# Peptides against a protein of PDB entry 5JNO: the designs that were tried, part 55

Target 1, 112 residues: chain A of PDB entry 5JNO
Amino acid sequence: MVAKFQPPPEYQLTAAELKQIVDQSLSGGDLACRLLVQLFPELFSDVDFSRGCSACGFAAKRKLESLHLQLIRNYVEVYYPSVKDTAVWQAECLPQLNDFFSRFWAQREMED

## One batch from the design tools (peptide; made by RFdiffusion4, then SolubleMPNN)

Design b1_p18_7_s2 (from b1_p18_7, 10 letters changed)
Fold by OpenDDE base, seed 2:
Structure b1_p18_7_s2 (fold): chain B 112 residues (1-112), chain A 18 residues (1-18)
Amino acid sequence: as target 1 above (112 residues)
Amino acid sequence: MQEALDQLIQELLEQEEE
């Protein structure tokens, strides 16, 4: 038996929490975006925790990394098994995630 | 922030319907 995906404790959702997010979602892409906000609120923070630290790579904190995407996909697959197909994931979820994340920061940059 | 996020999600959903 292949071991079930076990997310890090800080990114582990209970069945009830995940169900709540799913119930609020209208599509796999919507679910992905909602999971992005719920799992990684730090990606939407304008607080520069590395202010004054050139080595900390604050710019990286404003990017969706492979780990973020993999964790989101694992949860989305529970209710939208079609995203197990990479082509479906790339067509339905990834563009929405990137657009959502990009638009968020674009709006914030215009407001500054 | 939550309102802005909700708006963005709504816009994404509308784009899927178009």
Scores: peptide ipSAE 0.179, ipTM 0.785, DockQ to the pose 0.136; fails the geometry check
Fold by OpenDDE base, seed 3:
Order: structure tokens, then sequence, then C-alpha cells
Structure b1_p18_7_s2 (fold): chain B 112 residues (1-112), chain A 18 residues (1-18)
């Protein structure tokens, strides 16, 4: 039996924070993308900093992994319960997340 | 960076409205 997914402490949102993001969202897919930006700003930076070290920088990972997707899905489910269905998640949220993330880095590569 | 994100989000919203 797999243990219940628990997000890392640094990726916790309060109900108020989540509601604020939801109020700005038009759909589950839109909410997912907004959550991506809010929860994982490190994925959108050129460098990531080690915890506890202000001087240590390394290249940020530029890939959406299972942890990212699971956490986003858990929050989206609060206001869009239909994404509990994997088919709905794969149709409504995943394509938008991947497209959003890919477009961001494609633009950055063109600018740098 | 923030402006780039805002623009990307705006583009996403515009596509959803089409």
Amino acid sequence: as target 1 above (112 residues)
Amino acid sequence: MQEALDQLIQELLEQEEE
C-alpha cells in the first residue's frame, strides 16, 4: 500500500492562498498553470539556490516531475474534483501544464 | 522574469477564450 502523498513543507499553501489563485483562474487547466508558477518558482529561474546557502547556486532543473504534477493535481482537485479522474487530468490539465512550461523556456532560449 | 510569466499567462487566457 502506497502512503498518502504529502507535499514538502516548502510547497504548502493555505486555504486563503489557494482561494486567491482560484479566484483568478478560469478553468482547471488555468489553475494548474498558475499553481505551477506559485509553487515552483525555481523551475522558472536560471539558477537554484541551495537551502541555507545564499552563495551556492546551481542550474535549475527544467523538467516537470511526478512530485510537481502530483502536488498541483492535489490542489486543483479542491476546486475541480473532476480531475480526480485520470482521464480528465490528462485531457484538461497535463497538456496545458506541459505547453505552458515548454513555451516559457522556449521563449527564454530565444531571448538569451 | 515576472513580466515574461505574466505575458505567458495572458496568452494562455486568451487561448482559453477563443
Scores: peptide ipSAE 0.170, ipTM 0.781, DockQ to the pose 0.142
Fold by OpenDDE base, seed 1:
Structure b1_p18_7_s2 (fold): chain B 112 residues (1-112), chain A 18 residues (1-18)
Amino acid sequence: as target 1 above (112 residues)
Amino acid sequence: MQEALDQLIQELLEQEEE
């Protein structure tokens, strides 16, 4: 038996918080995108974390990692149990998440 | 920023409905 996934404290939503996001969502994909913004606002910040080391030039890569996607999926499943099926998750949520994230940064690039 | 993000989400949803 695989242990139930427990999100880190900084990514733990109460039932009331999750319901508020769901009430604003029109679909599972929309919910996923809204969760992305609410859970991981740091992925949308203009703050280049490279500010820490002028010598190494390390720029934090803005990318969606497996942990981000797993956390989002776990919350989406509460109201859209069908996303437990990987095929449904890949068809309904992942494309919308990727498109949303990529379009956000593409738009920001044009504004600069 | 949040309002801009919401608008982007709405644009994505509108494209999916077409």
Scores: peptide ipSAE 0.167, ipTM 0.777, DockQ to the pose 0.138
Fold by OpenDDE base, seed 5:
Structure b1_p18_7_s2 (fold): chain B 112 residues (1-112), chain A 18 residues (1-18)
Amino acid sequence: as target 1 above (112 residues)
Amino acid sequence: MQEALDQLIQELLEQEEE
């Protein structure tokens, strides 16, 4: 019996919600980026409540953690089964996610 | 925020088409 992906309740997307995101996506990498925005809007917040607090993991809030990537990958696999292959995930989706996230913050830092 | 995100996504998509 193959275990199905069971995300935490706070990151549970309905079939309709996921389908909507997929319909807006042009590729697995694009889908991954859209999922990043939808699942983790807090990663894009300009308000760092802990700004200046070195002890609160301020730097970590602007990083894609393993949990974020795993959740995104699990959803992407629903419509792009090829990303089950780690090589495909690392070639098609992971670079897109990293570039997207890095560019977002780079642009925001220049505007502030 | 959503508008900025949408713009960034659009820019990335355009780059993939080039």
Scores: peptide ipSAE 0.169, ipTM 0.778, DockQ to the pose 0.141

Design b1_p18_7_s3 (from b1_p18_7, 11 letters changed)
Fold by OpenDDE base, seed 1:
Structure b1_p18_7_s3 (fold): chain B 112 residues (1-112), chain A 18 residues (1-18)
Amino acid sequence: as target 1 above (112 residues)
Amino acid sequence: EQAALDALVQELLEQEEE
């Protein structure tokens, strides 16, 4: 049995905060992208933390991880319960998340 | 360097089948 996912406190949204994001969303996929930005702003920062510590190898990774996706999906399910179906999640949300995140950094790379 | 979401999803699916 998979344990119920509990978000860390820094990623816990109140009902009012989630509703505000939902009200600005056009679809489940759009909601997923907005949640990505709101929950994980560090994934969109140009800050290179590796410059501060070469010995420890600490660097901010600009990668979507399974926990990011799981957390986003949990919130999307509140208003779009159809994404509980993996096929719907993969068809409606994952492609939009991928395109949004990839295009964001692709554009930034071209500006450098 | 960033990982593509599709690659991550595929990895997770393969891990689930293992």
Scores: peptide ipSAE 0.075, ipTM 0.644, DockQ to the pose 0.028
Fold by OpenDDE base, seed 4:
Structure b1_p18_7_s3 (fold): chain B 112 residues (1-112), chain A 18 residues (1-18)
Amino acid sequence: as target 1 above (112 residues)
Amino acid sequence: EQAALDALVQELLEQEEE
């Protein structure tokens, strides 16, 4: 049997929580963006960890990693099964995620 | 919080469509 993907506990959504996000979503891409913010608020924090320790170079990574994308995709698939197709995922969700994330930080960088 | 999040998402999505 193929093992079902299990997210870490901190990224586990209940059916009610997921439904709430879906109810606020207009599309699969919109849902993906909302999941990004809800699941990974740390990716949108202004906290500069390097300020606390310049010597160790510890800083928050502001990048979308494979685990982030996989988690989002798994939840999106529940209501938009078409994203199981990689071509659909790449056309409908990935561009929106990338644009949303990049524009957010681009705006923040300009404000600093 | 949800309203603010919704507004942010909508703003950025609208910018992508233009």
Scores: peptide ipSAE 0.075, ipTM 0.698, DockQ to the pose 0.127
Fold by OpenDDE base, seed 2:
Structure b1_p18_7_s3 (fold): chain B 112 residues (1-112), chain A 18 residues (1-18)
Amino acid sequence: as target 1 above (112 residues)
Amino acid sequence: EQAALDALVQELLEQEEE
């Protein structure tokens, strides 16, 4: 039996919170993008994470990780059960998330 | 950056299919 994915407390949405986001969403892909913004605002921060490292000067990259996507998919499935099908998730949600995230940073940092 | 993100997406797609 596959264990149910349980989000950390900081990423746990109430039914009311999720419903509000769903009501604003046009599709499963749109819902995924809205969840991305709501759950992970740190991925959209202009904060230079190299501020704490005087030696390396390495700017922390903003990356979507598997955990982010799993959390988003978990919530999308509540109202769009079709995304339980991997093919649907790959066709409807992942491209939307990728485009949204990449466009954001391309506009901000001109790193197309 | 877009290329890196695309690569990540591809990795995630492959993981979902395994």
Scores: peptide ipSAE 0.084, ipTM 0.657, DockQ to the pose 0.032
Fold by OpenDDE base, seed 3:
Structure b1_p18_7_s3 (fold): chain B 112 residues (1-112), chain A 18 residues (1-18)
Amino acid sequence: as target 1 above (112 residues)
Amino acid sequence: EQAALDALVQELLEQEEE
């Protein structure tokens, strides 16, 4: 039994915000990628917060974790209920998310 | 903001197709 997932406050989207993203999306997989960027900009930042903030020592993680994927899936599910099926989620969304994220950092690594 | 997001998504999707 998996407890119902509740997004942390910092990752809450209003209905209007979600609708705006959906209106720009071409598919469930595209929506997932747009949600990734919108919800977790810290995963796409070169800013070293540990270096910039002597008080907190915070460093942004640059990896997709279960929490990120679950949050994205919850929002995608609102407009693409078929992703409730794990097989559909794994076929339509997960590959695009992983490729999108990996290609972003691969490109940035080559530019540095 | 939306234009920048669209550009980023489009760029990465195009790279995936190549």
Scores: peptide ipSAE 0.070, ipTM 0.691, DockQ to the pose 0.135

Design b1_p18_7_s4 (from b1_p18_7, 10 letters changed)
Fold by OpenDDE base, seed 5:
Structure b1_p18_7_s4 (fold): chain B 112 residues (1-112), chain A 18 residues (1-18)
Amino acid sequence: as target 1 above (112 residues)
Amino acid sequence: EQEALDQLIQEQLEQEEE
């Protein structure tokens, strides 16, 4: 038996929580974007982590990391099994996630 | 910030409807 991926506790959604998001989603790609917002609100924060340490020069990168994408994909697969196919995931979900995230920051950077 | 997210979600919905 192939073990199911278990997300870290901080990113664990109940069946009811996931269903609520699914009910609001129009597609697998849309679901992925909604999951991005729900699971990782910190990625949409303007907080510069570099303010805490001027010496280390650490700046949080505004990008989706492999862990983010894997977690989202695992939840999307529950209701859209077709994304188990990597080609489908890359064609239907990844572009939408990247565009969604990029649009957010593009809009924020244009604000006064 | 939540307003910005809500707007983004709405834009996403509009794209899916097209």
Scores: peptide ipSAE 0.377, ipTM 0.879, DockQ to the pose 0.120
Fold by OpenDDE base, seed 2:
Structure b1_p18_7_s4 (fold): chain B 112 residues (1-112), chain A 18 residues (1-18)
Amino acid sequence: as target 1 above (112 residues)
Amino acid sequence: EQEALDQLIQEQLEQEEE
């Protein structure tokens, strides 16, 4: 059997931490977005954005990478096993994550 | 930044409730 994916130590959540996030979540997609915020706060940091130029498309450099998505999916699967189906993951979680992340930076660009 | 994230999460919740 293939070994379970083990997240890097900096992205490990305890059962209690995960449960707390789940208890606040309405769906797998919502849980995914909350996990994005909790696991990867650096993706929402304005430090690099302030150093960049909006005219050069600096915001486009901020993206969700495969590792981010894989980690989030692994945690979502604990409580929403249906996302093990790639079609469900792509329909319910990925659009939510991308929209959530894009809205954040779109709002930040408008404020600067 | 946290306030912006909180607002975004709230918007996310509202979208799913519709």
Scores: peptide ipSAE 0.378, ipTM 0.878, DockQ to the pose 0.143
Fold by OpenDDE base, seed 3:
Order: structure tokens, then sequence, then C-alpha cells
Structure b1_p18_7_s4 (fold): chain B 112 residues (1-112), chain A 18 residues (1-18)
């Protein structure tokens, strides 16, 4: 049985909140990175974090997993419809997300 | 921690502007 994905309340943005992030973004890739920070602050915590939603099965881990990427992409598509094309998503957003996330932890390990 | 995130966002912004 395929469960319908429903993000936990902590990972939901209102239209106004999304617009504010978009207004600060220079590109779809930049928007994706800003959404990563806003939606999943737990991924940037020094403490081991395990948080799940019993309703949707979503669980936050210290990795960018398919559920994180899917949710980010859904919001990016609102203002950058071109990312509906998987090739565009993989070329413009995914590399920036991965680099952004990797740079954070690389820098934090040096400073902690 | 929030300052670290702010710095990372700033670095990302600067990269996009170059």
Amino acid sequence: as target 1 above (112 residues)
Amino acid sequence: EQEALDQLIQEQLEQEEE
C-alpha cells in the first residue's frame, strides 16, 4: 500500500512565508538552499536528531534524503516551474543543495 | 548555531552574485 505523503506541520510554509523566501532568492538553486534551512533546521543541529511523523512516516536524519528533496522541490516549483523537469532539477538545484549542506558540516567540524 | 547558518546563507548569496 502506498501511503500519501503529508509533511509534518513543522515542514509546512504559508504562501506569505514562501514569498518572503523567494523575494530573497536569486535563483531556483538559491531558493532551494534557503528552503532547506527554513524547513529542516534539525539537519543543522549538532545534536543527534531523530524526529518522525507517524501519519506520513517522515523522519528527519542527518542526511538529505528523498523526502527532504521532494518537499523542497515542491515549493521551488511554485516560482520556478522549470524544475518540474527532472533534468533541470538535477542540474540547477540538487548540486547546490548538496554542496550547501556539505559545506555547512565541513565548516562546523573545523570550528567545533 | 544561527550565526553559522546566517554566514552560510551569506556565502551562498555571494556565490550566486559572482
Scores: peptide ipSAE 0.370, ipTM 0.876, DockQ to the pose 0.123
Fold by OpenDDE base, seed 4:
Structure b1_p18_7_s4 (fold): chain B 112 residues (1-112), chain A 18 residues (1-18)
Amino acid sequence: as target 1 above (112 residues)
Amino acid sequence: EQEALDQLIQEQLEQEEE
C-alpha cells in the first residue's frame, strides 16, 4: 500500500484556491498551465542561478521536472479525472505545458 | 514578468477557443 502523495507545504492549495483557478480555466490543459504559474513562479524568474553553483544553474531552472509535473497533475485530476490515464495526460496537458513554458523563455531570449 | 505571463495565459485561452 502506497501512501498518498503529499506536496510540500509551499505547494499546498486549499479547495477554495484550486476552485478559483479552475473557474478561470477552460480545459485540463489550460488548468495545468495556470497551475504551473501559480505553484512555481520561481521557474519564470529571470535570476541567473548559475553564478556560484553549477548544480543549481539557471539552465536547470528552465526545466519542468517530474516533481513539477506530478504536482500539477495531482491537482488537475481533481476536476479532470481522465488525466489519470497517462495517454490522456500526455495528449491533453503535457503538450500545452511544454508549449507554454517554452514560449515564455523563447520570448525572453529575444529580449536579451 | 507577470505581464508576460498574463499575455501567455491570454494567448492560451484564445487558442483553446479556436
Scores: peptide ipSAE 0.376, ipTM 0.878, DockQ to the pose 0.143

Design b1_p18_8_s1 (from b1_p18_8, 8 letters changed)
Fold by OpenDDE base, seed 1:
Structure b1_p18_8_s1 (fold): chain B 112 residues (1-112), chain A 18 residues (1-18)
Amino acid sequence: as target 1 above (112 residues)
Amino acid sequence: SRLQQLIDQTLAEHSATL
C-alpha cells in the first residue's frame, strides 16, 4: 500500500481556503491554474528577485517541477476526482497548467 | 502591482477559453 501524500506545512491549505479557490474556478484545469498562483508565488517572482539569489536562478523560476504538479493534483482531486486517472490529468490539467505558465512568462519577456 | 496585473491578465485570457 502507498501512504497518503502529505504536503509540506507551507503548502497546506485549509478546507475553507481551498473552497474559496474552487468557488472562483470554472473547471478542473482552471482550478489547477489558480492553485498554481496561490501555492507557488515564488514561481512568478520578478527579475530583480531572481538576480538577487544566485541559488534560485532565473531559469529555475520558469520551471514547473514534479513536486509542484503533484501538490496541485492532490488538491484538484478533492473536487474533481476524475483527475485521479492519469490520462485525465494529462489531457485536462497538464496542458492548461503549461499553457498558463508559459503564457505568463512570454508576457514578462515582452515587457523586459 | 504590475506582477499581479500580469497574473490577472493571464488568468482572464485562460478563463476566456473555457
Scores: peptide ipSAE 0.652, ipTM 0.945, DockQ to the pose 0.884
Fold by OpenDDE base, seed 3:
Structure b1_p18_8_s1 (fold): chain B 112 residues (1-112), chain A 18 residues (1-18)
Amino acid sequence: as target 1 above (112 residues)
Amino acid sequence: SRLQQLIDQTLAEHSATL
C-alpha cells in the first residue's frame, strides 16, 4: 500500500505553471522530461554548494530518486491519467526520463 | 549559459526521437 503523495512546498507547481509546461510538451514522456528540468534544476548542476557555502553543506545530486519520480508522475497524471497504471508509467515515461537524464550527463562529461 | 544550452540540446534530441 502506498499513501497519497504530497509534494514538498519547494516543488509545488500551480495550475498555470503546469499548463505552460504541458503546452510545450509533445507527449507524456516529453512532459515528464520537461518537468524534471523545471522541478529539479539542482540535478543538472555541477556546483557543489558545500564548497561555496559552509553553512548549508548542500551538494548537488546526480541521480533520480523515488521522490523525484513520484513527484513527476503526479504532475504527468493530471494531463495523462493513463500513467496511473504502473505498466504505462514504466513503458512510456520512465525510459524517457532515464534516457534524457543519462544523455545530459554524458554530454556534460564531455565538456572541458 | 552553457548549462542551459546543454539542457536545450538534450530536450531537442529527445523530442526528435518522438
Scores: peptide ipSAE 0.652, ipTM 0.945, DockQ to the pose 0.863
Fold by OpenDDE base, seed 4:
Structure b1_p18_8_s1 (fold): chain B 112 residues (1-112), chain A 18 residues (1-18)
Amino acid sequence: as target 1 above (112 residues)
Amino acid sequence: SRLQQLIDQTLAEHSATL
């Protein structure tokens, strides 16, 4: 049996919150990108955490990890059940997420 | 903020492709 994925408390969205994001979205892929922004604002911050702790070497990672993607997918599935199919998720949502995230950081790097 | 502007711009660029 596969246990139902439960997001951490900090990434829980109410039905109303999710609906608000959905109402702003043009597609499943667009919804995914908007969820990325809303759920994980820390991925867009350019804070050098390693400066605060040289001993641990902690630094903000500029990549989408499996947990991020799984959380986004779980919410997208609520309104776009087809993304339960991995092939659909990989064709419709993942490329948009990756492109969106890459474009953002490319722009940020150009400003530095 | 500038950060929000960049996010909005990226969203706009993404939406334009849809």
Scores: peptide ipSAE 0.654, ipTM 0.945, DockQ to the pose 0.822
Fold by OpenDDE base, seed 2:
Structure b1_p18_8_s1 (fold): chain B 112 residues (1-112), chain A 18 residues (1-18)
Amino acid sequence: as target 1 above (112 residues)
Amino acid sequence: SRLQQLIDQTLAEHSATL
């Protein structure tokens, strides 16, 4: 059987921490967006990860990768079990995540 | 911070469409 996905320690939320985010959320898609902000603040900053570290290389900071999405989905499933269905995840959460992330960077580009 | 303001604004705009 497939082993249960375990998030890295830096992305591990306690039940209480997750509950706080859920209490602020209006839907599964909204919860997903709030989790994106809480789990991956580095995706919203202009920090150069290569600064001071030649071995760090270039980071694709403006892209949501499969690992990000999987981690978010794992937490959303706790309160919205229906997203275990891939069709539901793709219809209810992914579009909201992508729109949220795109809107943020569009605003940043206009401000810069 | 300005960054946090932009994040909060984007969240608010998203929530308003729900």
Scores: peptide ipSAE 0.653, ipTM 0.945, DockQ to the pose 0.915

Design b1_p18_8_s2 (from b1_p18_8, 10 letters changed)
Fold by OpenDDE base, seed 3:
Structure b1_p18_8_s2 (fold): chain B 112 residues (1-112), chain A 18 residues (1-18)
Amino acid sequence: as target 1 above (112 residues)
Amino acid sequence: SELEALIEQVLAEHSALQ
């Protein structure tokens, strides 16, 4: 098996930060979506804004990569240990993440 | 901001589906 995943420092949450997010969450899937927003705000940045931003020089990505999902799953596991089971993760959290992210960009694109 | 409002809206919609 692969060694235990260690998040990059910029994506490290304290216990207090995680608890705050959990307190706002209704389920493991809801927690996953809220973690997505908190950990990776760059994924929600407007492409036009990102391109025009001289300060950040970063182009936003509109896809969830395996590294994003793995990081989110690691935090969800703290309060929802059942997601350690891949079948549970794929049934309870992953679809909600994808739906949330897709709905966001669908609505964002409708603004133009 | 408008972005924050949209994120909160989508989160609220997601939560309503739970």
Scores: peptide ipSAE 0.575, ipTM 0.927, DockQ to the pose 0.884
Fold by OpenDDE base, seed 2:
Formats: structure tokens, C-alpha cells, sequence
Structure b1_p18_8_s2 (fold): chain B 112 residues (1-112), chain A 18 residues (1-18)
């Protein structure tokens, strides 16, 4: 038997926290995007600032990794069980995540 | 913050596509 995936403590949401995000969401894909923002704010950090910051040494990574996607999907499944089907996840949520993340960084780059 | 405002803007744009 495969053990249930357990997120790292820093990415653990309470039922109340998740409910609040769900209440703001219009769909599973919308929920996924909102979870991306809430769980991984570091992915939206200013690249120019991080590049010049020798004190913190942090550099924003402008890509969604498998762990990010898995964690988001796990939470989306709570309220949208249909995304347990990989085909549904890839058709309804994954494209919206990618579009949202890409549009964010495209707009950030326009400020430079 | 400006960052938060941008995120909210992009979220709003995404929501409008639903």
C-alpha cells in the first residue's frame, strides 16, 4: 500500500485556510492558481531585486516544479475530486496554472 | 504592495476567463 502524500509543514493548510481560498475560487483551475499564490509566494519574488541582493542570496525560480504541482493538485482534489483523474487535471487545471504564471512574469518583465 | 497588486490583477484576468 502506498502512503498518502504528506506536504512539508510549511505547505500545510488548515481546513479553514483552504475553505477561505475555495470561497474565492470560481473553478478547480481558478482554485489551483490561488493556491499557487498562497503556497509559493517565493515564486513571485522580484527577479531584479533578488539578483542584486547579496545579503539574502535568494534568486526567484520562474518555473513550476513537480512538487509545486503535486501539492496544489492534492488540495484541489479536496473540493474538486474529478482532478484525481489525470486527464481532467491536465485539461482543466494545468493549463490555467501555466497561463497564469506565464502572464504574471510577462507583465513583470514589461516593467523593466 | 505593488507585487500584491500585480498578482491580484493577474488573478482577476484569469477569473474573467472562466
Amino acid sequence: as target 1 above (112 residues)
Amino acid sequence: SELEALIEQVLAEHSALQ
Scores: peptide ipSAE 0.577, ipTM 0.927, DockQ to the pose 0.876
Fold by OpenDDE base, seed 5:
Structure b1_p18_8_s2 (fold): chain B 112 residues (1-112), chain A 18 residues (1-18)
Amino acid sequence: as target 1 above (112 residues)
Amino acid sequence: SELEALIEQVLAEHSALQ
């Protein structure tokens, strides 16, 4: 179990689970995106999505909050220690997370 | 599910940009 940073029980990944995600990842930023999907599937549900509304901006549910980002970063750090540097995290991972998440909702808007 | 398929598609697109 990967619990060096003591995430909440509901967001704990085993070493095997994390390794599987890492093996599928091409970079720290890619790993971050995959962790987002695995840790927080609720952020991708249609519950708070309004069809055809691109001007209203992101609902609270469609924002990556501090807790989400911190948990993802903690796991990314296991295999990419450089993201312990905030500047690296902000340059390499955060933009990819935001782009991925935005692309998802953009496509959902088109399909709905 | 359809939702899972979309997620996988977006992940694949993201990975392709790496």
Scores: peptide ipSAE 0.576, ipTM 0.927, DockQ to the pose 0.891
Fold by OpenDDE base, seed 1:
Structure b1_p18_8_s2 (fold): chain B 112 residues (1-112), chain A 18 residues (1-18)
Amino acid sequence: as target 1 above (112 residues)
Amino acid sequence: SELEALIEQVLAEHSALQ
């Protein structure tokens, strides 16, 4: 049998919390984007502290890692079981997540 | 906050595409 993936405690959502997000969502892809915002607010936070480093001047790159995507997919599957199919996940959810995240940072870069 | 406003803006744009 396939082992059940257990999210870390800091990324655990109750049924009520998940339902609230689902009620705001228009689709599985939209749900994925809203979960991204709720689960990983640190991916949207300012990187000015890194830019202000006089020693290096490097800013941390923001990217969606495998763990982020796996956690989001696990919750999306609760209400959209079709995303258990990898082809469906890659066609319906991944492009929307990547586009949403990219558009966010593109706008942030223009405002800075 | 300004950050929250930007997130909400991008979410609204995404939702409009659905």
Scores: peptide ipSAE 0.575, ipTM 0.927, DockQ to the pose 0.875

Design b1_p18_8_s3 (from b1_p18_8, 8 letters changed)
Fold by OpenDDE base, seed 5:
Structure b1_p18_8_s3 (fold): chain B 112 residues (1-112), chain A 18 residues (1-18)
Amino acid sequence: as target 1 above (112 residues)
Amino acid sequence: SRLQALIEQTLAEFSATQ
């Protein structure tokens, strides 16, 4: 397990798992997106999606919450320490996370 | 699954832009 911080048990990655994700990543932002998929599969699930419904509250679930971002950032920092700087995190990772997440849901909406 | 395939496709397309 990653020893530098203590994530909730349900969001723990072993060192081997994290290394595998890192080996597949092309950048810190790419790593962040891959971590998003691995840590929070529920954000991509159909059960949390209501087509065209902004009133049901499911639209809010299509936004990355602070806890999600913090957990991802903690893991990204292991291999990209520069993201400890908030300005770097906001410039290099957050826009990519939002782009990736938006692309996913846009594709889902096209299929539905 | 279909969902996983879509995730992987999106990830691949995104990663290609990096």
Scores: peptide ipSAE 0.419, ipTM 0.884, DockQ to the pose 0.892
Fold by OpenDDE base, seed 2:
Structure b1_p18_8_s3 (fold): chain B 112 residues (1-112), chain A 18 residues (1-18)
Amino acid sequence: as target 1 above (112 residues)
Amino acid sequence: SRLQALIEQTLAEFSATQ
């Protein structure tokens, strides 16, 4: 039996916090993007909190890793249980996350 | 902050396309 996924404490939302985000969301994909912003603000920052670490470089901050996506999907499933189907997740939510994240960094690169 | 403003702007533009 595979154990249920448990979010790390720093990424744990209360039911009330999650509901507030859901109330602002227009769809499962929109909810996923809002969760990305709330859970992982470090992915949007140019600040290198690990100065001198090659593994913590700017390029690494522009990647959505499996753990990030798994956490977001776990919360989206609470209100959109259809995303338990991988095909639905990959069609409805994952493209929205990638689009939103790429748009953000494209805008950042246009600054200056 | 400027960063937060950019995030909110991107989110608003994205949400408008949903």
Scores: peptide ipSAE 0.416, ipTM 0.884, DockQ to the pose 0.905
Fold by OpenDDE base, seed 3:
Structure b1_p18_8_s3 (fold): chain B 112 residues (1-112), chain A 18 residues (1-18)
Amino acid sequence: as target 1 above (112 residues)
Amino acid sequence: SRLQALIEQTLAEFSATQ
């Protein structure tokens, strides 16, 4: 038995905010990627960007952790309840998240 | 910003494959 996941306050979306993202999404996997961008913009900043920002002092992460994935899944399941099934999550959302995130960093590395 | 443009570009390219 695992305790119910509760999102940290800084990553809480209202129903209206979530609906806006859903309206822009083409699929559950697309929704997951858009949620990744909206919830965790810090994962897309690199060291050069962070050093150029005197206001944040943030050290960027280049990996998706369990907390990120759990939170995204929690929102995706509101409109795609089938992702409550782990097999569906792993087939329809998780590969898309990894692909999108990898594509982003591959493009960033090519420009440097 | 440059970062925002890269994110949007990647998202657009990804969404086009859906």
Scores: peptide ipSAE 0.410, ipTM 0.883, DockQ to the pose 0.902
Fold by OpenDDE base, seed 4:
Structure b1_p18_8_s3 (fold): chain B 112 residues (1-112), chain A 18 residues (1-18)
Amino acid sequence: as target 1 above (112 residues)
Amino acid sequence: SRLQALIEQTLAEFSATQ
């Protein structure tokens, strides 16, 4: 039996916190996007790391990694159990997450 | 902050299409 995924402490939401986000959400996809913002604000920061270290080439990752997606999915499943089906997750949530995240960075690039 | 405002704006625009 596969052990239940346990999020790192910094990404642990209480039932009340999750409910608050759900109450603000219009759909499973919308919930996923709101969770993205709340759980991973670092993905939206535009820090010029090259200013501090040009040699290391360190840059903020502007990608939604598997761990990010898994954490979001785990919380979405609480209220939308259908996303346990990978096909549903890929149809209802992943496109929304990618669209939202891409829109954000597209706007940021236009401002710079 | 400006960053927070942009996040909220993007979220609002996205949510409006749901």
Scores: peptide ipSAE 0.420, ipTM 0.885, DockQ to the pose 0.892

